# Ledger of designs, part 70: peptides against a protein of PDB entry 4KTY

Target 1, 266 residues: chain A of PDB entry 4KTY
Amino acid sequence: YVLNDIGVIFYGEVNDIKTRSWSYGQFEDGILDTCLYVMDRAQMDLSGRGNPIKVSRVGSAMVNAKDDEGVLVGSWDNIYAYGVPPSAWTGSVDILLEYRSSENPVRYGQCWVFAGVFNTFLRCLGIPARIVTNYFSAHDNDANLQMDIFLEEDGNVNSKLTKDSVWNYHCWNEAWMTRPDLPVGFGGWQAVDSTPQENSDGMYRCGPASVQAIKHGHVCFQFDAPFVFAEVNSDLIYITAKKDGTHVVENVDATHIGKLIVTKQI

## One batch from the design tools (peptide; aimed at target 1 M147 L236)

Design b2_p28_6_s4 (made by RFdiffusion4, then SolubleMPNN; from b2_p28_6, 11 letters changed)
Fold by OpenDDE base, seed 2:
Structure b2_p28_6_s4 (fold): chain B 266 residues (1-266), chain A 28 residues (1-28)
Amino acid sequence: as target 1 above (266 residues)
Amino acid sequence: SDYEELEYSTKEKDKDKKPSKQAAAIMK
């Protein structure tokens, strides 16, 4: 199933799961060449192109347009006047070929579009990959591995103080590889994400983060394990900001984030 | 749906628990 040209991406709500078809087109004419071009644009050293760790990390950076004029421009404002609405894309081929032809970022993508294109990129380069959907995906902005929800005295959310947010769903990729840079047992599936969310050592990129490391709380293992951990394991911390400037933790919910994480069944 | 559930956590999650009003407020 990892080599299928057409896939299924899960989205929607945890209690109303939806599916979308996506054509990866990894075997279509010009697609492999475009993936190589992407690595060229990244100025990736030839010696690193055989290393799935480096390739997946570079791919996570280059599939988004931030920092490096990569493949896709993200937009979430429902105004897509200067490109294609994210929902209009049906596969990776048109996006990648447009990028190769124009040599400019393609507009527009959201998480499933990023994941779809990234999946094609990985597969083209011989890295087994699949798309993963996380329902109630946390976006930790301050790397404290929790969702800080600040409340007014009346119990309503203080939007000024509350910077963390949660996606109803978020899509990323898993790439299969050995991790000789990690302890034994942390190879296999690695989370990688090309949707621009947070800066990782100077670039909007994410991963590869060992799924086993994340599962067992080894957030010290490169790359971006804390961020991915937060996406799936953050506790909701309800904090009342009192008038005297003190903060009081009112409640903690450890059950909200990452309620369901799915991929297409084989 | 034809999906496989993946394990990223050892925490027990509650899929049936309705989000609080406050939690809903931080949803994108």
Scores: peptide ipSAE 0.683, ipTM 0.962, DockQ to the pose 0.881
OpenDDE base, seeds 1, 3, 4, 5: peptide ipSAE 0.653, 0.668, 0.673, 0.677; ipTM 0.955, 0.959, 0.960, 0.961

Design b2_p28_7 (made by RFdiffusion4)
Pose (drawn by RFdiffusion4):
Structure b2_p28_7 (pose): chain A 261 residues (1-241, 247-266), chain P 28 residues (1-28)
Amino acid sequence: YVLNDIGVIFYGEVNDIKTRSWSYGQFEDGILDTCLYVMDRAQMDLSGRGNPIKVSRVGSAMVNAKDDEGVLVGSWDNIYAYGVPPSAWTGSVDILLEYRSSENPVRYGQCWVFAGVFNTFLRCLGIPARIVTNYFSAHDNDANLQMDIFLEEDGNVNSKLTKDSVWNYHCWNEAWMTRPDLPVGFGGWQAVDSTPQENSDGMYRCGPASVQAIKHGHVCFQFDAPFVFAEVNSDLIYITAHVVENVDATHIGKLIVTKQI
Amino acid sequence: DSYEVLDYKEGNETLKEELRTEAEEKYS
């Protein structure tokens, strides 16, 4: 989780698992300096850089280009003007070195690309890290920790009213640290996510959220545990437009995996 | 298998039940 500079990112389906190799390249010439440049550009106060909670949260904001001209721009537009399609990248090095050289956000990325670059950032600084993949990952748009699926009278999905969504898969990072800001028992792996989905305190960032706190539903502990809980375990609520028609308690988060040791 | 399975759903059933009750009450 610190010294391995290559890895595997899992994607596809639960019974059709695909793998994508990834070069983290945290030891390559220019990368460590690039990680420091990322924190400088985020205007991160130097006095907080010894705190992994802060470093990881800043990283979750700065790895994406929204709000702060950070590292990577997301796109699903099937065109990818003036850049590289997200699927073309095979590691983090070219992205990070291009960012340092050009001093401009790099185009383009999707969830595994954000996760790969963020993983490089964490391991390079010495924060143990890994990439996790969540199959049938929920995206909660109204912060009620459930998927609200609105149905027309005919029982079909009303695409105007329905805003929540579900991904075939989503990848984020886990960072290892104590949580002196939380009661004892909630350190260890913290979910951190640099892929923009929902604002957290006015910026696209997510975490650190204690995985242990998410497991037992104690999502009151900072940061962004409710959103992460919703990604892995929200119920699907079918609502006819208002009457609750059905509840699917098993659809979301069928499987979560990471590379073995 | 070349992966490790992770459990994120342990012991949170009470929270899901409370959220489901709130959705039923709101959308009744």

Design b2_p28_7_s1 (made by RFdiffusion4, then SolubleMPNN; from b2_p28_7, 11 letters changed)
Fold by OpenDDE base, seed 4:
Structure b2_p28_7_s1 (fold): chain B 266 residues (1-266), chain A 28 residues (1-28)
Amino acid sequence: as target 1 above (266 residues)
Amino acid sequence: MDYEVLDYKEGNEELRKKIIEEAKKKYS
């Protein structure tokens, strides 16, 4: 259980690493109550609230506003006229208290804001948690565990043939827990992500995915291991589309995705 | 602030090779 009230979030570029201070405020008045309220809004059974697997999965869904009127509305279009720009937030407390007071999603967040609020949520509920930053984080949109890059015969990228994309950086959370639902050895740190990226069995949520499972390529282990695996382990597959309608794998880059994965040092 | 490097990548080489081979099969 991490008792640190103020954290550091890494962001920026892999060759220009930046840090942002974030106040988690897990001990401030009203924050625990708000976290309980979040679980109430999720209609989470009381019996499940003591299970970190269920709690972290529900949290990953509820910290984002999609599907369930959760805590934060994401925005990446640089238009923040109807709320607070993501960069203006300095901690979780104001966001969570606003959510509790208004009972409406708070605008706006991006990955580090989601991760910050989610970290508070997890810690408030007694789940050891930390924020992870992945530089060159892949978004595998078609669940093939690779990053497809389609090239025309002239070598230009055709971005219309795939929805796969790469973030310069992406933040998610790791939560420490046992995983009795998995084989022995796959407890410990679990990747969970509240940034709405992909639908997971009907909801925008992600995890808990065993870091050990991801590391060793056990993508069949619940939850959302394929997506998290792809975020850090996708190979860039350069596919040339020929004029005759055929395709050929021209090149493979195994070094681009997940170039650096970091968390705050203890 | 100092950071700790996390390991998500070591140990899945066989799976990644398989993925690449499947990609080649699909597109070539």
Scores: peptide ipSAE 0.688, ipTM 0.961, DockQ to the pose 0.885
OpenDDE base, seeds 1, 2, 3, 5: peptide ipSAE 0.680, 0.684, 0.676, 0.676; ipTM 0.959, 0.959, 0.958, 0.958

Design b2_p28_7_s2 (made by RFdiffusion4, then SolubleMPNN; from b2_p28_7, 10 letters changed)
Fold by OpenDDE base, seed 2:
Structure b2_p28_7_s2 (fold): chain B 266 residues (1-266), chain A 28 residues (1-28)
Amino acid sequence: as target 1 above (266 residues)
Amino acid sequence: KDYEVLDYKEGNEELRKKIREEAKKKYS
């Protein structure tokens, strides 16, 4: 993808699309060194640092602070007293340089901040990358590839039973690479996500998942294809809980999730 | 807006159908 150090991130609502400028700064002084430092903190073997599959997966883990004291601490509770509000960031440079100097996770990020920093990381290391925005992005937390929405008999959502959630929008990254570990035809764009959403084999990371695999329903292909598939292709299953403890499917919405998936046009 | 629409959906209809059927069975 285009090696531009300034980008545009799409966010907001599907019917009220907004844009945010983001400075990736992959060519700024100290940024490449910081990306190498991130891989050092991950204790990544030197032999793997030339493999975009391993690099993107490690980056997915390390751009978030969970598990490994990575770059960014996520916060979604509107309490940012001990750091910088996610909306205040304008690019990756300040975040990465702060991480390098303090050697502690930087507060705070949300999906577009994670995606912005991750995009810098990938591009610094020679991996073509872009940011993707998915409107009505599903978070499947029980790996059944659907959104289970439990309703009371009066039609209100039962928040205790409903564990799955939907973001109005979510940003992740696509990285371009060959996939010799997959069948022929599943290289190219790979979905990778550094926003801590779900545990993947022991840590909060996601991808690389072949976009072609997701598109054609090959969710068994590594890595995290089921989760990414669910983000864009989950059906909303509305389940009514009856007083006798039984459940019935009230409605199915196959059109809500992944209503619009976009990236900056070249 | 200058955006490109990406395709994550076309080609997996059979899988989605299977998932729906399993969901209906589970909660029937």
Scores: peptide ipSAE 0.685, ipTM 0.957, DockQ to the pose 0.914
OpenDDE base, seeds 1, 3, 4, 5: peptide ipSAE 0.675, 0.669, 0.681, 0.672; ipTM 0.955, 0.954, 0.956, 0.954

Design b2_p28_7_s3 (made by RFdiffusion4, then SolubleMPNN; from b2_p28_7, 10 letters changed)
Fold by OpenDDE base, seed 2:
Structure b2_p28_7_s3 (fold): chain B 266 residues (1-266), chain A 28 residues (1-28)
Amino acid sequence: as target 1 above (266 residues)
Amino acid sequence: MDYEVLDYKEGNEALREKIREQAKKKYS
């Protein structure tokens, strides 16, 4: 819901849960102005700035630097020579103020950094928001709502054929809003994600996806419900590719993905 | 620290089963 300026983000492994503090600083000087600046950079119409659906979707795009010179550059290769390592950030304020001052994307972020900054953005603009951590989070990149893991005949993973991936953990945000664009009952918490993972209608963005829609399997409801559904509900399908060109399903694991989904207790 | 467990799963068993069946057919 609406918490204080300091939050807690869960990370690590499902069997070794870790926590880190994060200062959102939504009331700090210059932060609201920076959030407005972000919407200006997105060239968002004034008429849309009062709509939490549009605002959260634009925010999911603009908190990452892809496509639109947004706030944060992601890096996962452990090479951070031209910026700040993701683990060094302790809150949103320095990131947002640097972005406003330099007018260039800030380096570097990973999922919890994206989620932290996005949480500040949403709260600044009057949208109740919280950070969610999903342990064993699937990244479906072919929109089949499953994790296809291809194996060699010896049982080793074929990295060339295996395109889908699983994060040990992933952080995104939930934003509270009504959804008049959806059937009755699918308002409330909406999943939104600013970590650049998949292209959504031309931009790296995600959501808002109704949590109720995901829960009840309504993946046809906008926005990006199939992707979010896959993050938490994909089956691991182990497929052996034989030399003769045939494929055999060796195993299906329906319990691995989305093993634990948590947020800070109020 | 205390956390709240969120529910993204209950209620979509039919869809998941459908997806699983389609996957098995594709690779059979």
Scores: peptide ipSAE 0.666, ipTM 0.953, DockQ to the pose 0.897
OpenDDE base, seeds 1, 3, 4, 5: peptide ipSAE 0.656, 0.652, 0.659, 0.651; ipTM 0.952, 0.951, 0.953, 0.950

Design b2_p28_7_s4 (made by RFdiffusion4, then SolubleMPNN; from b2_p28_7, 11 letters changed)
Fold by OpenDDE base, seed 2:
Structure b2_p28_7_s4 (fold): chain B 266 residues (1-266), chain A 28 residues (1-28)
Amino acid sequence: as target 1 above (266 residues)
Amino acid sequence: SDYEVLDYKEGNEDLRKKIIEEAKKKYS
């Protein structure tokens, strides 16, 4: 368990890795109270608040504002006129305290901001947690565990047909816990993600997904293992349209997604 | 800053091969 209240988040490009400091501030005044408030807003039963599986899943949902008026509103369109640009945040404390005082979602966040706030939330509640950065992170939106890239005859991407996307980098969290709901050996680090990407059984949340399960291809193990698996292990399937209107797989790239997955070394 | 490389990828080669094969069949 890391007791540091300040950390480093990796971002940028795989060939131009950048770092930013982030103050988690899990011991600052009012932060623990705010984390409890977040669980109250989620209407989480008291009996579940001692279960890291439930807590991390609820936190995954509540750190983003979607569905439940959670902590952070995401924005990726470079329009931040009604809040704070994601890059302006330097830590979790101001965000969490603003949420507690205003009782309204805070604008704005992107993946590292979500991960930073989520890391504070987990650590405040006694769950060992760290931030993970995945370079070339896939977003599979049809749950087929692959990146379908549709190409025109000229070789250009057909943006209309191509629904899957790839982030140059994406940040999520790993939380340490036992998983009695899974077979023996699949406890330990669990991937959890509060950045709103896909709907998971009714709301935007992700995890906990056993890292060991993902590593060994056990995508049927709850929660959201297929999505997390795809983020790091999707193959790019290049599909070209034929003259008769059908499609054919022209090429497969098994090296593009998840080229580098890192966390701060302790 | 120093980083630790995490392993999400080793051990799932058979599943990935299966996915690719099924994709090729679907778009044949």
Scores: peptide ipSAE 0.689, ipTM 0.959, DockQ to the pose 0.894
OpenDDE base, seeds 1, 3, 4, 5: peptide ipSAE 0.682, 0.680, 0.687, 0.681; ipTM 0.958, 0.958, 0.959, 0.958

Design b2_p28_8 (made by RFdiffusion4)
Pose (drawn by RFdiffusion4):
Structure b2_p28_8 (pose): chain A 261 residues (1-241, 247-266), chain P 28 residues (1-28)
Amino acid sequence: YVLNDIGVIFYGEVNDIKTRSWSYGQFEDGILDTCLYVMDRAQMDLSGRGNPIKVSRVGSAMVNAKDDEGVLVGSWDNIYAYGVPPSAWTGSVDILLEYRSSENPVRYGQCWVFAGVFNTFLRCLGIPARIVTNYFSAHDNDANLQMDIFLEEDGNVNSKLTKDSVWNYHCWNEAWMTRPDLPVGFGGWQAVDSTPQENSDGMYRCGPASVQAIKHGHVCFQFDAPFVFAEVNSDLIYITAHVVENVDATHIGKLIVTKQI
Amino acid sequence: SNYVPEMPAEKAPDELIDYYQTKLDESL
């Protein structure tokens, strides 16, 4: 989780698992300096850089280009003007070195690309890290921790009212650290996510959220545990437009995996 | 890619539907 500079990112389906190799390249010339430049550009106060909670949270904001001209721009537009399609990248090095050289956000990326770059950032600084993949990953748009699926009278999905969504898969990172800001028992792996989905305190960032706190539903502990809980375990609520028609308690988060040791 | 799941044919237990109905009424 610190010294391995290559890895595997899982994607596809639960019974059709695909793998994508990834070069983290945290030891390549120019990468460590690039990680320091990322924190400088985030205007991160130097006095907080010894705190992995702060470093990881800043990283979750700065790896994406929204709000702060950070590292990577997301796109699903099937055009990818003036850049590289997200699927073309095979590691983090070219992205990070291009960012340091051009001093401009790099185009383009999707969830595994954000996760790969963020993993490089964490391991390069010495924060143990890994990439996790969540199949059938919920995106909660109204912060009620459930998927609200509105149905028309005919029982079909009303696409105008329905805002929540589900991904075939989503990838984020876990960072290892104590959580002196939380009661004892909530350190260890913290979920951190640099793929923009929902604002957290006015910026696109997410975490660190204690995985142990998410497991027992104690999502009151900072940061962004309710969103992460919703990604892995929200119920689907079918609402006819308002009458609750049905509840699917098993659709979301069918499987979560990471590369074996 | 993302999507919206379709409603399954199998109905959930009534207690569970009532629970979410109450929660929905309170939010309205």

Design b2_p28_8_s1 (made by RFdiffusion4, then SolubleMPNN; from b2_p28_8, 12 letters changed)
Fold by OpenDDE base, seed 4:
Structure b2_p28_8_s1 (fold): chain B 266 residues (1-266), chain A 28 residues (1-28)
Amino acid sequence: as target 1 above (266 residues)
Amino acid sequence: GSYVPAKPAEKAPQEVIDKYQEKLKAAE
């Protein structure tokens, strides 16, 4: 008998919340070995493998294929040739075993797939972890803690003027750990994200960012707290670009981002 | 099951659009 851990991932829209099952399979044959292999591929020293801070940060980098030939190749263009569409995955096991067997990144993932695989990775290594879904999730590209949304006259968003974007939903992980590297009180749940979004000190990774720090507006603490803060609490700045190159703020919405954050209590 | 892809917003909320349109009209 092998315990198969099955979770629920929330997705969809804030006004139409949807759920899907995800099999983490952290206890299935070959999965722990694969997680160790992932850390080997990351060239993680043995001493660091016992540190959940280092492990979660490495995991956030390695679950995505960018930079280091990690586990999953992301694709969001609805063209999934040469691989499996993100929606076709139902769990982490097949992905991880394929990675271990092929020793090449697996195609393809989106946020919930990344989060699912990352959740398995964390749990395999003894780190309590859960998936978090944020509806109206901000992607702050320029680290200004606001979402610059450029509007055309018809109200359409001009995505060419900024790399900032508001996603209908985004999934990432929270991992439970102490944070001796932070002031007292900022341990506990840490946001970590393996979906490749922004470069963090040379690699596409995110976290661990103290959830408590984020909740109290402390964005100065490592790692990637400003980015995570922006995901859940950015102001939306609606801007129009004039012909003369000037920008005019048309509206500010401080309530839209992070309207609903859903996670399963474990 | 049902599938909704994660995607960036392509259009501002209608209330924002309406406000902007009113501003444009007033500037004419």
Scores: peptide ipSAE 0.185, ipTM 0.728, DockQ to the pose 0.059
OpenDDE base, seeds 1, 2, 3, 5: peptide ipSAE 0.034, 0.058, 0.023, 0.020; ipTM 0.590, 0.618, 0.498, 0.464

Design b2_p28_8_s2 (made by RFdiffusion4, then SolubleMPNN; from b2_p28_8, 13 letters changed)
Fold by OpenDDE base, seed 4:
Structure b2_p28_8_s2 (fold): chain B 266 residues (1-266), chain A 28 residues (1-28)
Amino acid sequence: as target 1 above (266 residues)
Amino acid sequence: GSFIPAKPAEKAPQEVIDKYQEKLKEKE
């Protein structure tokens, strides 16, 4: 989880699982220096740099450009004229070196790119890390642990009535660490995500959230456990809005979200 | 091979649609 400089990222659809190679390059020249530079840009105190909890949380914020001029600018609008299309990246090295050289956010990333770069960052700093792909990944925007999906009569999703969305897949990271800030048993793998999805206490960041806590339904533990829980275990509530403003629940699906979670066993 | 980007679902599963459509027909 630390020594592998090349990985595999899962993507695609649950019925059409795809893989791509990703070069982490955590041992290449300039990469560690860039990771240190990232922490410098985050104004991270020296005392915190040895704490994987703080490092992973800062990393989750800094790998995305939001809030803090971090590493990667996300783009999902299929307009990549001012940078590199997310699909064109093959590894973390070029991204990180460009960031270090330009001292400006690199364009562009999507979830697997964020996860790839974040994986490099974590591994460079001695934190065991892996990429996780969740198929049918929920993005709960209102933190209600359910996905409110508004339907038109034709079955199309009305994205104007909710910011909740179900993604075909999403990639994030798991980082291995102890969690002395949590009850015993909730150390180990922690979900962390650098893809800018939701604001977490003032910044676009996510985690570390205890995977064990989430598995056992403990969403009260820091950080961002409700959000991560929702990504993998939300109920889908299909709702229709009536002309009178009333909402009608048409269907509930408790099995669709998080149908398949894949990580490379290294 | 072809690249599949991450994207939000734009349509409900067909079974959900079918159920809803059936309900609509019953109200007509």
Scores: peptide ipSAE 0.367, ipTM 0.816, DockQ to the pose 0.058
OpenDDE base, seeds 1, 2, 3, 5: peptide ipSAE 0.277, 0.042, 0.018, 0.287; ipTM 0.735, 0.579, 0.452, 0.781

Design b2_p28_8_s3 (made by RFdiffusion4, then SolubleMPNN; from b2_p28_8, 14 letters changed)
Fold by OpenDDE base, seed 5:
Structure b2_p28_8_s3 (fold): chain B 266 residues (1-266), chain A 28 residues (1-28)
Amino acid sequence: as target 1 above (266 residues)
Amino acid sequence: GSFVPKKPKKKAPQSVIDEYQKKLDAAL
């Protein structure tokens, strides 16, 4: 998890799993210096830089450009005229070195690019890390731990009312650490995500959320456990919005979200 | 990409639907 400088990222569809190579390059010249520069830009105290909980949380914020002029600008509109299309990147090195040289956010990333760069950051700083791909990954917009799908009376989606969405796949990271801030048994793999999805206590960041806590439904444990829980375990609630303003639950699907979670073991 | 799933053909048990309806009504 720390020594491998080339990896595989899973993507595509649950019934048509695809893989892409990604060069992490955590040992290449200038990469460690860039990771230290990222922490300097985040104004991290020296005492905090030895704590993987703080480092991974700051990394989840700083790998995206939101809030803090971090590393990557996300774009999903298929218009990449002012930078590099997300699909053109093959590794983290060029992105990190461009950021260090220009001192400006690099354009553009999507989930696997964020996850790739974040994986380099974590590994470079000695934190064991891997990329995780979740197929049918929920994006809970209102923090109610479910997907609220509003329907018109004709059965079509009401896009005005429906704020929640599902990614066909989403990539994030798991980082290995102890969690002395949590009860015994909730250390180990922690979910962290640098793709800007939701605001967490004033910044677009996510985690570290204990994977064991998520598996056991302990959504009260810091950080962002409700959001990560929703990504992998949300029920879909289909609600018909009546003309009179009444909301009627038409159906529930408890099997759609989190169909497959894949990660490389080495 | 991001999407909104279509309504499934199979209907959930009425007890499950009723439970979520109750939750929805209580949130008003």
Scores: peptide ipSAE 0.463, ipTM 0.919, DockQ to the pose 0.903
OpenDDE base, seeds 1, 2, 3, 4: peptide ipSAE 0.404, 0.456, 0.405, 0.369; ipTM 0.893, 0.916, 0.883, 0.879

Design b2_p28_8_s4 (made by RFdiffusion4, then SolubleMPNN; from b2_p28_8, 12 letters changed)
Fold by OpenDDE base, seed 2:
Structure b2_p28_8_s4 (fold): chain B 266 residues (1-266), chain A 28 residues (1-28)
Amino acid sequence: as target 1 above (266 residues)
Amino acid sequence: GSYIPEKPSEKAPQEVIDEYQKKLEEEE
């Protein structure tokens, strides 16, 4: 989880799982220096740099460009005219070295690119890390632990009212650490995500959220456990918006989100 | 060129919605 410099990222659909090779390059020249530079740009105190909880949280913020001129600019517009298309990247090295050289955010990333770069960052700093792919990954944007899907009376989706969304797949990271700030048993793998999705206490960041806590429904544990829980376990709520402005829950699907979570075990 | 991975898509779960609609039609 630290020594491997080439990895596999799962993507595609739950019924058609695909894999992509990704070069982490954590041992390449200038990469560790760049990771330290990232923490410098975050204005992270030296005392915190030895704490994997703080480091992973800062990393989740800084690997994306939002808020703090971090590493990667996300784009999903299929244009990518002012940079490199997300699909063109093959590893973390070029991205990190460009960031270090230019001192400006690198364009562009999507979830697997964010996860790839973040994995390099974590591994460079001695934090065991892996990429996780969640199929049918929910994006709860109102923090209600549900995916509210609004339907017209004819059964078609009301896109205006439906704000929550589902990714066919989403990639994030798990980082291994002790969690002395949590009850006993909630150390180990922690979900962290650098793809800018939701604001967490003023910044686009996510985690570390205890995987064990999430598995046992302990969403009260820091950090961002409700959001991560929703990504993997939210119910789909189908709501018909009636002409009179009333909403009627037509159906609940508790099995659709988080159909499969895949990670390379070795 | 390098292999281009399939990009993630953000959407409502159309397949589930379609199934739900089918059920509604069957109940009518």
Scores: peptide ipSAE 0.227, ipTM 0.738, DockQ to the pose 0.044
OpenDDE base, seeds 1, 3, 4, 5: peptide ipSAE 0.020, 0.023, 0.043, 0.037; ipTM 0.553, 0.516, 0.644, 0.601; seed 3 fails the geometry check

